# Peptides against a protein of PDB entry 3HUF: the designs that were tried, part 29

Target 1, 320 residues: chain A of PDB entry 3HUF
Amino acid sequence: MWIIEAEGDILKGKSRILFPGTYIVGRNVSDDSSHIQVISKSISKRHARFTILTPSEKDYFTGGPCEFEVKDLDTKFGTKVNEKVVGQNGDSYKEKDLKIQLGKCPFTINAYWRSMCIQFDNPEMLSQWASNLNLLGIPTGLRDSDATTHFVMNRQAGSSITVGTMYAFLKKTVIIDDSYLQYLSTVKESVIEDASLMPDALECFKNIIKNNDQFPSSPEDCINSLEGFSCAMLNTSSESHHLLELLGLRISTFMSLGDIDKELISKTDFVVLNNAVYDSEKISFPEGIFCLTIEQLWKIIIERNSRELISKEIERLKYA

## One batch from the design tools (peptide; aimed at target 1 K45)

Design b2_p15_6_s3 (made by RFdiffusion4, then SolubleMPNN; from b2_p15_6, 5 letters changed)
Fold by OpenDDE base, seed 4:
Parts: sequence; C-alpha cells; structure tokens
Structure b2_p15_6_s3 (fold): chain B 320 residues (1-320), chain A 15 residues (1-15)
Amino acid sequence: as target 1 above (320 residues)
Amino acid sequence: SAEEELAKIENAKEK
C-alpha cells in the first residue's frame, strides 16, 4: 500500500494510506477519501491530483507499487516528484519512494510503498476477496511469488493444512485468515487519517499458530530438519518440491510408482506421494521403502524427534 | 503423534 508522510507537520504529523483512487491535494481541502489537506502557506488551495491505480497482475509477482500518478493543478510553482518537475499532463511513477514537493513548500510529502501482497491457497477465497483487496492497493493471486508477504489460510474445520500453507509457513510468510481480511476491509475509512490503525497481521499470525497444533513453534524448527535424508517424489507440484527442499531433503523425481526401482530405492530414504496416489496405490508400494504423503510427513516433521523417527523407519525397512 | 502417523503408514501396507 502507498503510505504518505510529511515533514514540518504539513500532514498534521499523521501518516496516511493512499488506497487506489483519486485525491485532490491542497491547502484548502478537507481530508476524506478523495482529498488530502496539506497545511502550508506555500501550497495552493488545490495544488495537485494524486491518482493511485489498482494493482496489476505484474505487481503481484514483483511486489511493485501500484502506479502513482501526479498531476499539478496548474499551480504557479508546480509540483516536483523526486526533484523533477511534473509534466503538464501529469506523470506516472512506479518507484517505491516518492518525494513530492508542492510548489515552494520547504517540506516534502514522502510517499513510500509498504509491500503487502496476499497469496491465496484457495481460488474460491481469492474470488471472494480479490476485488476488495485490490481496492486497498493489495496485489492478490494464487501462484507462489517471491513478492508474497501474506498467505490466506483456508479455514476448513477438521482438515489438515494444505501444502500451500505448509510452504507459506516455512517461507516465513505471514499467515492470515478471513477474519483478518474482514477486519482489514472495515478499517479502510478509519485509516484515512491514521495509517497506524492498520490491523496487525503479525498478531493474527501468532494467534493462528498458537491455536493450531498443526504448526510448529517456528519455521526454523522445520527448515533443514531433514538435512541428509533423501526422498523420491512424484512429479506433481512445484510447491511440494520447494517444500521438501526447505526441509533439507535431496529430492529425486519419478513419474509413476513403477519407476521406483532398486537403484532409486538405494539412494532414497522414503517416497513422498500425493493423497490420491497414496490412497489408490497402497497395495503396490515398493518393498524396502516407506511411502508417505506430504501431510503425513508434515505431522512427523513438526515433532521434536522427527529425525529419529524417520531414521528408525529407514533402518527397519532397509537393514532388516 | 508422529509415532501414530508412522504406525498408520505401516498398517497401510498390510491392507
């Protein structure tokens, strides 16, 4: 989201979030959803127009800011952004930091992009929330992105956490829920005057982790916890692969259970399967190795003795 | 527990 702050109390010592939309900026406007009052004698009554665009799809992957348009409203001394005079027709900016000088005001408005990019695990939830979040200037998507800062956990009561949730956790992404999104949506108006009123996603995350026994105490407890072990994985999802990599596993891929030959078994400690294959192919599992799902593996790795448990099972099957 | 999960995995081969 775009946040503005200013020097010299020209924004009354407050920070403000600029959601997508158009703002008239000037000395003689009242702060609301479309106006930004700036207190300086050097600033015109109506000085500039700021227009924040909604996030692009590209912004979801890059973590780039919503496009920030600045137009001078034909003022005597113009408007500058990053020491450059704004063009007559206005200019658009994609820089994460903007120093906006209104006329001869000695104090600048500092606009900075606070990265917030929300990944959804579930397409239905994305469909439900994307529009509202985009109107907050928050990029949203389903695919993994290095730019993702938050991950929406699907609250299905009684279900195991998804691979996406597991991976998001290990990536140290802030996991949030629908309650946080609802709260975020409701504070939009109150945040106009004080950006500090933004809900604390980290508190939400801490509460989710604390109240759900499917999470370890920290990502660090699981990252590289299986270093030195090797697994074979059905060539299914990239996310599953990345999850296993974060556990420190050496990964071999296969296309079918029939590809699990003696050679693969010799270099592999266990086989990771998706739920569908695990359930359908139980009777055809290779001998001398154990097969498990990612969800089963997750339940093991969240335990303190995970390495010992896996080691014992390997020994039982390979050296019996 | 992880031990219970391992036991489930073992039992899945016997069915």
Scores: peptide ipSAE 0.039, ipTM 0.625, DockQ to the pose 0.005
OpenDDE base, seeds 1, 2, 3, 5: peptide ipSAE 0.021, 0.037, 0.036, 0.037; ipTM 0.485, 0.612, 0.598, 0.611

Design b2_p15_6_s4 (made by RFdiffusion4, then SolubleMPNN; from b2_p15_6, 5 letters changed)
Fold by OpenDDE base, seed 1:
Structure b2_p15_6_s4 (fold): chain B 320 residues (1-320), chain A 15 residues (1-15)
Amino acid sequence: as target 1 above (320 residues)
Amino acid sequence: SEDDELAKKENEEEK
């Protein structure tokens, strides 16, 4: 989201969030959803127009800002952005930091991009929330992204957490739920005067983790917890692979259970399977190797003695 | 926009 603040109390010492939309900026406007009052004798009554575009799909992957357009409203002394005079037709900016100078005002409006990119685990939830979140200047998507800051957990009562949720947790993404999204939808008016009134996603996250025994206390409890072990996995998902990497596992990939030869078994402590393959092939598992699902592995990893537990399971099958 | 035209007029009066 774009946040503005200013020097010399020209914004009354307050920061505000600028959502996608159009804002008239000047001395003689009242602060609302489409106006930004700037208190200086050197600023015109109506000085500039700011236009913030909705996020693009590219912005979801890059964590880049919503495009920020500045137009001078034909003022005597013009408008500058980053020491450059704004063109007569307006200019668009993709920089994450904008110093906006209105006329001869000695104080600048500082606009900075605070990245918030929300990944959804469920396409139905994305479809429900994407439009509203985009109108808040929040990029949204389903795919894993290095720019992802938040992850919406799919709450199904009595279900295990998904691989996406597990991975989001381990990569230190803030896990949120529908309650937080609902709260975000209500804050649009309240944050006009004070950007600090934005709800803390970390508090929501802490509450989710505290109330769900399927999470460890921290990602650090699980990261590299299985260092020194090796696994083989069916080449199914990138998220599953990245999850296993974050556990510190050495990973080999195979295309079918038939590709699990004696050589692979000799180098592998256990095999990670998806639920479908695990359930269908239970009878045909290679002898002498421990096979488990990611969900079964997760249940072991969240235990304090995860290394001992997995070692016992590996040994049990070597002597069978 | 109508707001832009109004803003121009107001800014011309300040010149």
Scores: peptide ipSAE 0.019, ipTM 0.608, DockQ to the pose 0.897
OpenDDE base, seeds 2, 3, 4, 5: peptide ipSAE 0.017, 0.019, 0.018, 0.018; ipTM 0.581, 0.589, 0.607, 0.604

Design b2_p15_7 (made by RFdiffusion4)
Pose (drawn by RFdiffusion4):
Structure b2_p15_7 (pose): chain A 301 residues (1-255, 262-274, 288-320), chain P 15 residues (1-15)
Amino acid sequence: MWIIEAEGDILKGKSRILFPGTYIVGRNVSDDSSHIQVISKSISKRHARFTILTPSEKDYFTGGPCEFEVKDLDTKFGTKVNEKVVGQNGDSYKEKDLKIQLGKCPFTINAYWRSMCIQFDNPEMLSQWASNLNLLGIPTGLRDSDATTHFVMNRQAGSSITVGTMYAFLKKTVIIDDSYLQYLSTVKESVIEDASLMPDALECFKNIIKNNDQFPSSPEDCINSLEGFSCAMLNTSSESHHLLELLGLRISTFMKELISKTDFVVLNGIFCLTIEQLWKIIIERNSRELISKEIERLKYA
Amino acid sequence: SAIDEEAIAEREEEE
């Protein structure tokens, strides 16, 4: 999401989260859902227009910002963005840091993008919530992405968690649920400061894993719990390979050395396991000679 | 844009 703040007291010492849409910025304008008051001698009463475009699907994968446009409103002293004068017809910016000077004001409005891309575990959930989050400047998607910061698990309806959830937990993504999304549906009309929505997501995550037999205490205890073991799988996607790597496994991808060297086969007279079955063991027992002893029992037998 | 024209007109009226 986009945030603005400034040195001096030109934004009254406050920061602000800017959602997709249009803002009029100037000396004689009141701070509301569509106006931003910036007080300085050289700033025109209505000085600049900031237009933030809604996110594209590509930004969910790249982590790129919503397009930020600035138009100078025929002002006395002009508008610059990163030291470039804003021409008529305005300019658009896809960088993550923007220094915006209004008139001759010695203090710049500093706009910066905070990473926030939300992965859903369910297509019906994505379709229900996507438009809401996109209007806040939050890219969403279903497939794996390296720019994902949060993962929305399905309602844990007294049932096992999905591989997408296990993977998000291991790569240290913040796991959230419907209750946090309901909170996000509150905030479009609001004028709130930098980092206003982020801590609640962490609180939601910390609460989800508490008293939950689908999760251990931390991603740290899960990571490298199966070191010294090896495995094999058919056409491993880079995500499943990375998931198994995070467990400390040695992996051999296939399209007498696939059988005796390899301790077990991970799926989607050889011994086979699903990742769902491997997760049950990766939690269960205690030590390295216990939590990896049940897996060593399933191999000999 | 209509928003730009309105913002400029308001500023000129106040001035």

Design b2_p15_7_s1 (made by RFdiffusion4, then SolubleMPNN; from b2_p15_7 with A2E I3L A9K)
Fold by OpenDDE base, seed 1:
Structure b2_p15_7_s1 (fold): chain B 320 residues (1-320), chain A 15 residues (1-15)
Amino acid sequence: as target 1 above (320 residues)
Amino acid sequence: SELDEEAIKEREEEE
């Protein structure tokens, strides 16, 4: 989201979130959803127009800002952005930091991009929330992205957390839920005067973790917890691969259980399967190898003695 | 200067 601040109390010492939309900026406008009052004698009654676009699909993957357009409203002294005079037709900016000078005002409006990108685990929830979140200037998507800051957990009562949720947790993405999204939908009015009133997702996250025994106390408890072990990965997602890497596993990828020969078994501690393959092929598992799902692995890795538990299961099946 | 700000204000009030 875009946040504006200013020196010299020209914004009354307040920070403000700018959502996608159009704002008239000037001395004689009243602060509302479409106006930004700036208090200086050197600023026109109506000085500039700020237009913030909704996020693009690219912005979800890059964490780039919503496009920020500045237009001078035909003022005598013009408007500058980053020391450059704004063109007569307005200029668009994709920089994360904008110093906006209105006329000869000695104090600048500082606009900065606070990155917030929300990944959804569930396509139905994405479809429900994407439009509203985009109107907040928040990029949204389903695919993993290096720009993702938040992850919406799919709440199914009594179900295991998904691989996406597991990976988001280990990646230190802030896990949120629908309650946080609902709260975000209400903030538009409250944050006009004070950007600090934006709800803290970390509180939501802490509450999720506290109330769900399927999470370890921290990602650090699980990261590299299985260092030194080797697995063969069959028919798993890219997220599953990255999850296993974060556990410190050496990973070999295979297309079928038929690729698992005696040589591979000798070098592999266990095989990780997706649920569909595990359920269908459990009767045909190679002898002498421990096969499990990611969900079964997760139940082990969240335990304090995960390494011991894995070792015992490996030994049990090697000598059976 | 305050005078420069007033002069700026007057000019921007007339536009």
Scores: peptide ipSAE 0.049, ipTM 0.729, DockQ to the pose 0.054
OpenDDE base, seeds 2, 3, 4, 5: peptide ipSAE 0.045, 0.043, 0.036, 0.046; ipTM 0.728, 0.663, 0.712, 0.666

Design b2_p15_7_s2 (made by RFdiffusion4, then SolubleMPNN; from b2_p15_7, 5 letters changed)
Fold by OpenDDE base, seed 2:
Structure b2_p15_7_s2 (fold): chain B 320 residues (1-320), chain A 15 residues (1-15)
Amino acid sequence: as target 1 above (320 residues)
Amino acid sequence: SELDKKAIAEREKEE
């Protein structure tokens, strides 16, 4: 989201969130959803127009800002952005920090980009919320991104957390739920005057973790907890692979259970399978290897004695 | 000073 602040109390000492939309900036406008009053005698009654675009798909992957357009409204002394005069037709900016000078005003408006990118685990929830979040200047998507700051957990009563949720937790993404999205939808008008009224996602996250026994106390409790062990995995998902890497596992991949030969078994402590393969009545697991699902593995790794638990399960199969 | 900047802003002709 874009936030503006100003020197010399020309914004009345307030920080404002600028959502996607158009704003007239000047001395003789009233603060509202489309106007920014600036208190200076050196500023024209209607001085500039700010236009903030909705986020692009690229912005979701890069964490880049919504495009910020500035147009001077034919003022006597013009408008500058980052010490450059704004062109007659206006200019567009993708920098995360903008120093905006209106005419001869000795004080500048400072615009800065606060990165927030929300990943969804569920396509249906993305379809429901993406439009509203984009209108807040928040990029959204389904795929993993290095720019992702928040992850929406799907609350299904009595279900295990998804691999996406597990991975989001381990990579230290702030996990949020539908209650936080509902709260975001109500704040749009109140944050116009006070940017500090933006809800804290970290409080929501802390409450989710505290109230759900499927989470460890911290990601650090699980990261590299299985260092020194090796696994084989069916080549099904990139997220599953990345999750196992964050556990410190050495990973071998196979395309089918028939590819699990004596050589692979000799180098592997356990095999990780998806639920569809694990639950299939027609599948005979190779002899002498411990097979489990990611969800079963997760139940082990959230325990403080995860290494001992895994070792005991591996040993039980050597004597059976 | 910040006071000098404010005084400059007050002396500039209304645009």
Scores: peptide ipSAE 0.036, ipTM 0.660, DockQ to the pose 0.079
OpenDDE base, seeds 1, 3, 4, 5: peptide ipSAE 0.028, 0.026, 0.033, 0.030; ipTM 0.574, 0.579, 0.590, 0.585

Design b2_p15_7_s3 (made by RFdiffusion4, then SolubleMPNN; from b2_p15_7 with A2S I3L A9K)
Fold by OpenDDE base, seed 3:
Structure b2_p15_7_s3 (fold): chain B 320 residues (1-320), chain A 15 residues (1-15)
Amino acid sequence: as target 1 above (320 residues)
Amino acid sequence: SSLDEEAIKEREEEE
């Protein structure tokens, strides 16, 4: 989201969120969803127009800002952004930090981008929320992204957490729920979009973790917890692979259970499977190898003695 | 001149 601040009390000492939309900026406008009052004698009654675009699909992957357009409203002294005069037709900016000078005002409006990119675990939830969140200037998507800051946990009562949720947790993404999304939606209804009114996602996250025994106390409890062990997995899930890497596992990939030969078994402590393959192929598992699902692995890794538990299971199956 | 700066300020106040 874009946030504006200014020195010299020209914004009344307030930080304001700018959602996607158009704003008339000037001395003689009233603060609302489409106007920004700036208190300075050196600023025209209607000085500039700010237009913030909705996020692009690319912005979800890059964490880049919503495009910020500035147009001078034919003022005597013009408008500058980052010491450069705004062109007659307006200019567009993708920089994360903008110093906006209105006319000869000695104080600048400082615009800065706070990165927020929300990943969804399922397409249904994305379809429900994407439009509203995009109108807040929040990029949304399903795929993993290095720019992802928040992850929406799918709350199914009585189900294990998904691989996506596990991975989001380990990569230190802030896990949020529908309640937080609802709170975000209500922030836009405020006539004055004060940045201080933004709900704390970290508090939501803390509450989710505290109330769910499927999470360890911290990501650090699990990161590299299985260092020194080796696993094999099907080459079908990127998130699963990245999850296992974060556990510190050495990973071998195979295309089918039939590719699990004596050489692979000799180098592998256990095989990680998805639920569908585990349930369908459990009768065909190679002898002398420990096979488990990611969800079964997760139940082990959240325990304080995870290394001992895995070692015992490996030993049990080598001698069976 | 300082007078030109003041006259510019007054005009900026009226715009």
Scores: peptide ipSAE 0.050, ipTM 0.687, DockQ to the pose 0.126
OpenDDE base, seeds 1, 2, 4, 5: peptide ipSAE 0.041, 0.049, 0.039, 0.044; ipTM 0.664, 0.690, 0.755, 0.756; seeds 1, 4 fail the geometry check

Design b2_p15_7_s4 (made by RFdiffusion4, then SolubleMPNN; from b2_p15_7, 6 letters changed)
Fold by OpenDDE base, seed 1:
Parts: C-alpha cells; structure tokens; sequence
Structure b2_p15_7_s4 (fold): chain B 320 residues (1-320), chain A 15 residues (1-15)
C-alpha cells in the first residue's frame, strides 16, 4: 500500500494510506477519500492530482508498487517528484519512494510503498476477496511468490493444514484468515487520518498459531530440523520441494515409483509422496523404503523429537 | 523561508 507522510506538519503530523483512486491535493481541500489537505500557504488551493492504480499481476510477483500518477493542476510553481518537474500531462511513477514537492513548499510529501502481497491457498477465497483487496492496493494470487507477505489459510474444520500453509509458515509469511480479511475491508475510512490504524496481521497470526496444534511454536523450530537426512520425492510440486529444502533435506527427484532403483534407495532415508500416489500405490511400495506423505512428515516435524521419530521409523523399516 | 515567503507573496498577488 502507498503511505504518505510529510515534514513540517503540512499533513498535520499524520501518515495516511492512499488506496487506489484519485486524490486532489491542495491547501483548500478537506481530507476525505478523494482529497488530501496540505497545510501550507505556498501551495495552491488545488495543487496536484494523485492517481494510484490498482495492482497488476506483475506486482503480485515482484512486490512492486501500484503505479502512482502525479499531475500538476496548472499551478504557477508546478509540482516536482524526486527533484524532477512533473510534465504537463502528468507523469507515472513505479519507484517505491517518492518525494513530492508542491510548488515552492519547503516541506515535501514523502510517499513510500509498504509491501503487502496476499497469497491465497484456496481459489474460491481468492475469487471472493481479490477485487476488494486490489481496491486496497494489495496484490493477490494463488501461486507462490517471493513477494508474498501474507498467506490466507484455508480453514476446513478438522482437516490437516495444507502444504501451502506449511510452506508459508516456514517462509515466515504472516498467516491470516477470513477474520483479518473482513477487518481489512472495513478500515478504508479509519486509515485516512492515521495509517497506524491498519490492522496488525501479526496479532491475527499469533491467534491462529496459538489455537492450532498443527503449528510448531516457531518456523525456526522446523527450519533445518532434518539436516543430514535425505529424501526422494515425485517431481510434482515446487512448493513441496521448497518445503523439504527448508527442512534441510537433501532431495532427489523421480518421475515414477518405478524409477526408484537400488541406487536411489541406498542414498535415501525416506520417500515423500503426494496423497494420491500414497493411497493408490501403498501396496506396491518397494521393500525397505520408508514412504510417507508431506502431511505425515509434517506431523513428525512439529514434534520436539522429530529427528528421533524419523530415525526410529527408518530403522523399523530397514530391519523388518 | 525566503523562497516560501516570496512564493506566498506571489500567490497573494494572483488571487
């Protein structure tokens, strides 16, 4: 989201979130959803127009800002952005930090991009929330992104957490739920005066983790917890691969269970399978190999003695 | 301060 602040109390000492939309900026406007009052006698009554675009799909993957357009409203002294005069037709900016000078005002409006990208685990939830979140200047998507800051957990009562949720947790992404999304949808009016009134996702996250025994106490408890072990996995999911890497596993990939030869067995402590393959092929598993699902692995990893538990299971199957 | 004072004055002359 875009946040503006200014020196010299020209914004009344307040920070403001700018959502996608158009704002008239000037001395003689009243603060509302489409106006930004700037307290300076050296600026025009109506000085500039700010237009913030909705996020693009590219912005979800890059964590880039919503495009920020600045137009001078034919003022005597013009408008500058990053020491450059704004052109007559206005200019568009993709920089994360903008110093906006209104005329000869000695104090600048500082606009900065606060990165927030929300990944959804559920396509139905994405479909419900994407439009509203995009109108907040929040990029949204389903696919993993290095720019992801928040992850919406799919709440199915009585189900295990998904691989996406596990991976989001280990990446230290803030896991959120529907309650946080609902709260985000209501803040548009309150954050006009104070950007600090933005709901703290970390509180939501803490509550989710506290109330769900499927999460370890911290990501750090699981990161590299399986260092020194080796696994083989089907080359099916990038998220699954990245999850296993974060556990500190050495990973070998195979295309089918038939590709599991004696050499691979000799180098592998266990085989990680997706649920469909595990359920369909459990009768045909090679002898002497510990096969498990990611969900079964997760249940072991969240235990304090995860390394001992895995070692015992490996030994049990090698000597059976 | 002098630049702003001048700018204020120049605006008051146009309004």
Amino acid sequence: as target 1 above (320 residues)
Amino acid sequence: DEIEKKAIKEREEEE
Scores: peptide ipSAE 0.280, ipTM 0.891, DockQ to the pose 0.050
OpenDDE base, seeds 2, 3, 4, 5: peptide ipSAE 0.275, 0.276, 0.280, 0.279; ipTM 0.889, 0.889, 0.891, 0.891

Design b2_p15_8 (made by RFdiffusion4)
Pose (drawn by RFdiffusion4):
Structure b2_p15_8 (pose): chain A 301 residues (1-255, 262-274, 288-320), chain P 15 residues (1-15)
Amino acid sequence: MWIIEAEGDILKGKSRILFPGTYIVGRNVSDDSSHIQVISKSISKRHARFTILTPSEKDYFTGGPCEFEVKDLDTKFGTKVNEKVVGQNGDSYKEKDLKIQLGKCPFTINAYWRSMCIQFDNPEMLSQWASNLNLLGIPTGLRDSDATTHFVMNRQAGSSITVGTMYAFLKKTVIIDDSYLQYLSTVKESVIEDASLMPDALECFKNIIKNNDQFPSSPEDCINSLEGFSCAMLNTSSESHHLLELLGLRISTFMKELISKTDFVVLNGIFCLTIEQLWKIIIERNSRELISKEIERLKYA
Amino acid sequence: EEEEEEDKEAEEKAE
C-alpha cells in the first residue's frame, strides 16, 4: 500500500495511507477521503492531483506498486517528483519511493510503498474478497508468489489445514483469516496513518496458532526438522521442492538409486507419504530422535 | 472579494 509523510510540519506531523483513487492536494483544502492539506507559503490553494491506480494481477507476483500519478494544477511555482518537473498531462510513477515537492516548499512529501500482497487458499474466497482488497491497493491471488506477505487460510472447520497453509507457515508468511478481512472491509473511507493495518494481521496470526493442533509453536521449530533424511517426488513444482527443502530434506526429482538411497517417496514396492501425512509427523513428537523417529518407524516397517 | 475569486479559480483548476 502507498503511504505519505513529510518533514517539517507540512502534513501536521502525520502520515497517511493512500488508497487507489484521486486526491486533491493543496494549501486550502481539508483532510478528507479525497483531499490532502499541505500548508506552506509557496503551495497553491489547490496544487496537485495524485491519482493511484488499482493493482493488476501481475503486481501480486512481482510485488510492484500501484501506479502513482501526479498532475500539477497550473500552479504558480510548479510540482516536482524525484526532482523532475511535472509537465502538463502529468507523469506516472511505478517506483516505490517518491519525493514530491510542491512549489518552492523546502519540505518534500515522501511517498513510499509498503509491501502487502495477500494469497488466498480458496478460489471462492478470492472472488468474494478480491475487489474489496484491490480498492485498498492490495494485490491478491491464489497461486504461489514470492511477493506474498499474508496468507488467508480457509475456516479451519475442525479439519486439517491445507498444504498452502503449511507452506505459508514455513516460509514465514503471516497467516490470517476471515476476521482480519472483515477488519479490512472497515477502512476505505478512513484517514489513517502508516502501518495502521499491519499489527492487527500479526495479532490475528498469533491468535490462530494458539491452542491449535495443526500448528507447532513457530516456523523455527519446523524448519530443518528432517535434516539427514532424503526423499523423491514426481515433477516436483519448485514450491513443493522448497517446502521439502525447508524441512531439511534431500530431494531427488524423477520424470537402484531412486530406491535404496531415498528414504521415502512424497506424492503430489516403494514407501510413500503425502505432505499432509508428513506434516502430522513434523508436529507430533518431541526431539530430533523422536519427531523423526516416527518417520523412521514408518520406513523400516 | 479578491480572495473569493482566487478560491473559485482554484476550484475550477481542480476540476

Design b2_p15_8_s1 (made by RFdiffusion4, then SolubleMPNN; from b2_p15_8, 7 letters changed)
Fold by OpenDDE base, seed 4:
Structure b2_p15_8_s1 (fold): chain B 320 residues (1-320), chain A 15 residues (1-15)
Amino acid sequence: as target 1 above (320 residues)
Amino acid sequence: SKEKKEEEEAEEKAK
């Protein structure tokens, strides 16, 4: 999201979130959803127009800012952004930090991009929330992104957490839920005057972890917890692969259960399967190898003695 | 301050 602050109390010492939309900026406007009052005698009554675009799909992957357009409203002294005079037709900016000078005002408006990219675990929730979040200047998506700051887990009561949720947790992404999104949707008007009124996602995250026994106390409890072990997995999910890497596993990939030969067994401690393959092929599992699902693996790795538990299962099958 | 004088001069010119 774009946040503006200013020196010299020209914004009354307040920070403001700028959502996608158009703002008239000047001395003689009243603060509202479309106006930014700037308290300086050196600026025009109506000085500039700011236009913030909705996030692009690219912005979700890059964590780049919503495009920020600045137009001078034919003022005597013009408008500058990063010491450059704004062109007659306006200019668009993709920099994360903008120093906006209105005319000869000795104080600048500092616009900065606060990175917030929300990944969703399921397409249904994305479909429900994406439009509203995009109107807040928040990029949204389903796919893994290095720019992801928040992850919306699906609240299915009594269901196991998804691989996406597991991976998001290990990546130290702030896991949130629909309650946070609901709260976030209500603050749009209140944050006009005070950007600090944005809800704390970390509080939501702490509450999720505290109230759900499917999470370890911290990602650090699981990261590299299986260092030294080797697994084989079906080449079906990038998230699954990345999850297993974060556990410190050496990973071999196979295309079918028939590829699990003596060589693979000799170098592999266990086989990780998806639920569908595990359930359908349970009868045809190779003898002498520990096969489990990611969800079963997760249940082991959240235990304090995860290494001992896995070692015990591996040994049971090697000597059987 | 110098800034305040520059602001006052700018106000007079911006009107």
Scores: peptide ipSAE 0.103, ipTM 0.824, DockQ to the pose 0.060
OpenDDE base, seeds 1, 2, 3, 5: peptide ipSAE 0.050, 0.065, 0.095, 0.064; ipTM 0.779, 0.801, 0.820, 0.791

Design b2_p15_8_s2 (made by RFdiffusion4, then SolubleMPNN; from b2_p15_8, 5 letters changed)
Fold by OpenDDE base, seed 1:
Structure b2_p15_8_s2 (fold): chain B 320 residues (1-320), chain A 15 residues (1-15)
Amino acid sequence: as target 1 above (320 residues)
Amino acid sequence: SAEEEEEKEAEAKAA
């Protein structure tokens, strides 16, 4: 989201969130969803137009800002952005930091991009929320992205957490739920005057973790917890691979269970399978190797003695 | 001062 601040009390000492939309900026406008009052004698009554676009698909992957358009409203001294005079037709900016000078005002409006990108684990929830979140200037998507800051956990009552949720947790992404999204959607008007009124996603996250026994106390409890162990996995999902990497595992990939030869078995402590393969091919598992699902692995990982537990299971199958 | 510059600019706009 775009946040604006200014020196010299020209914004009344307040930080303001700018959502996608059009704003008339000037001395003689009243603060609302379409106007930004700037208190300076050097600023025109109606000085500039700011237009913030909705996020692009690319912005979800890059964490880049919503496009910020500035147009001078035919003022005597013009408008500058980052020391450059705004062109007669207006200019568009994709920089994360904008110093906006209105006329000869000695104080600048400082616009900065606060990155917020929400990944969804569930396509139905994405479909439900994407439009509203985009209108807040928040990029949304399903695919893993290094730019993601938040992850929406699917609340299926009584189900195990998904691989996406596990991975989001280990990546230290702020896990949120629909309650946070609902709250976020309601604050749009209230945060106009005070950007500090933005909902605390970390509090939502803490509550999720506290109330769900499927999470360890911290990602640090799990990161590299299986260092020194080796696994093999089907080349099924990038998230699964990345999850296993964050556990400190050495990973070998295979395309089918038939590719699990004696050499692979000799170098591998266990095989990680998805639920579909585990359930369908359980009878055809290679002899002498421990096969488990990611969900079964996760249940081991969240325990304090995870290394001892996994070692015991590996040994159990070597002697079976 | 910043205020003095602002006053001078206000005068320069009125002019």
Scores: peptide ipSAE 0.033, ipTM 0.735, DockQ to the pose 0.057
OpenDDE base, seeds 2, 3, 4, 5: peptide ipSAE 0.030, 0.032, 0.032, 0.028; ipTM 0.707, 0.709, 0.720, 0.666; seed 3 fails the geometry check

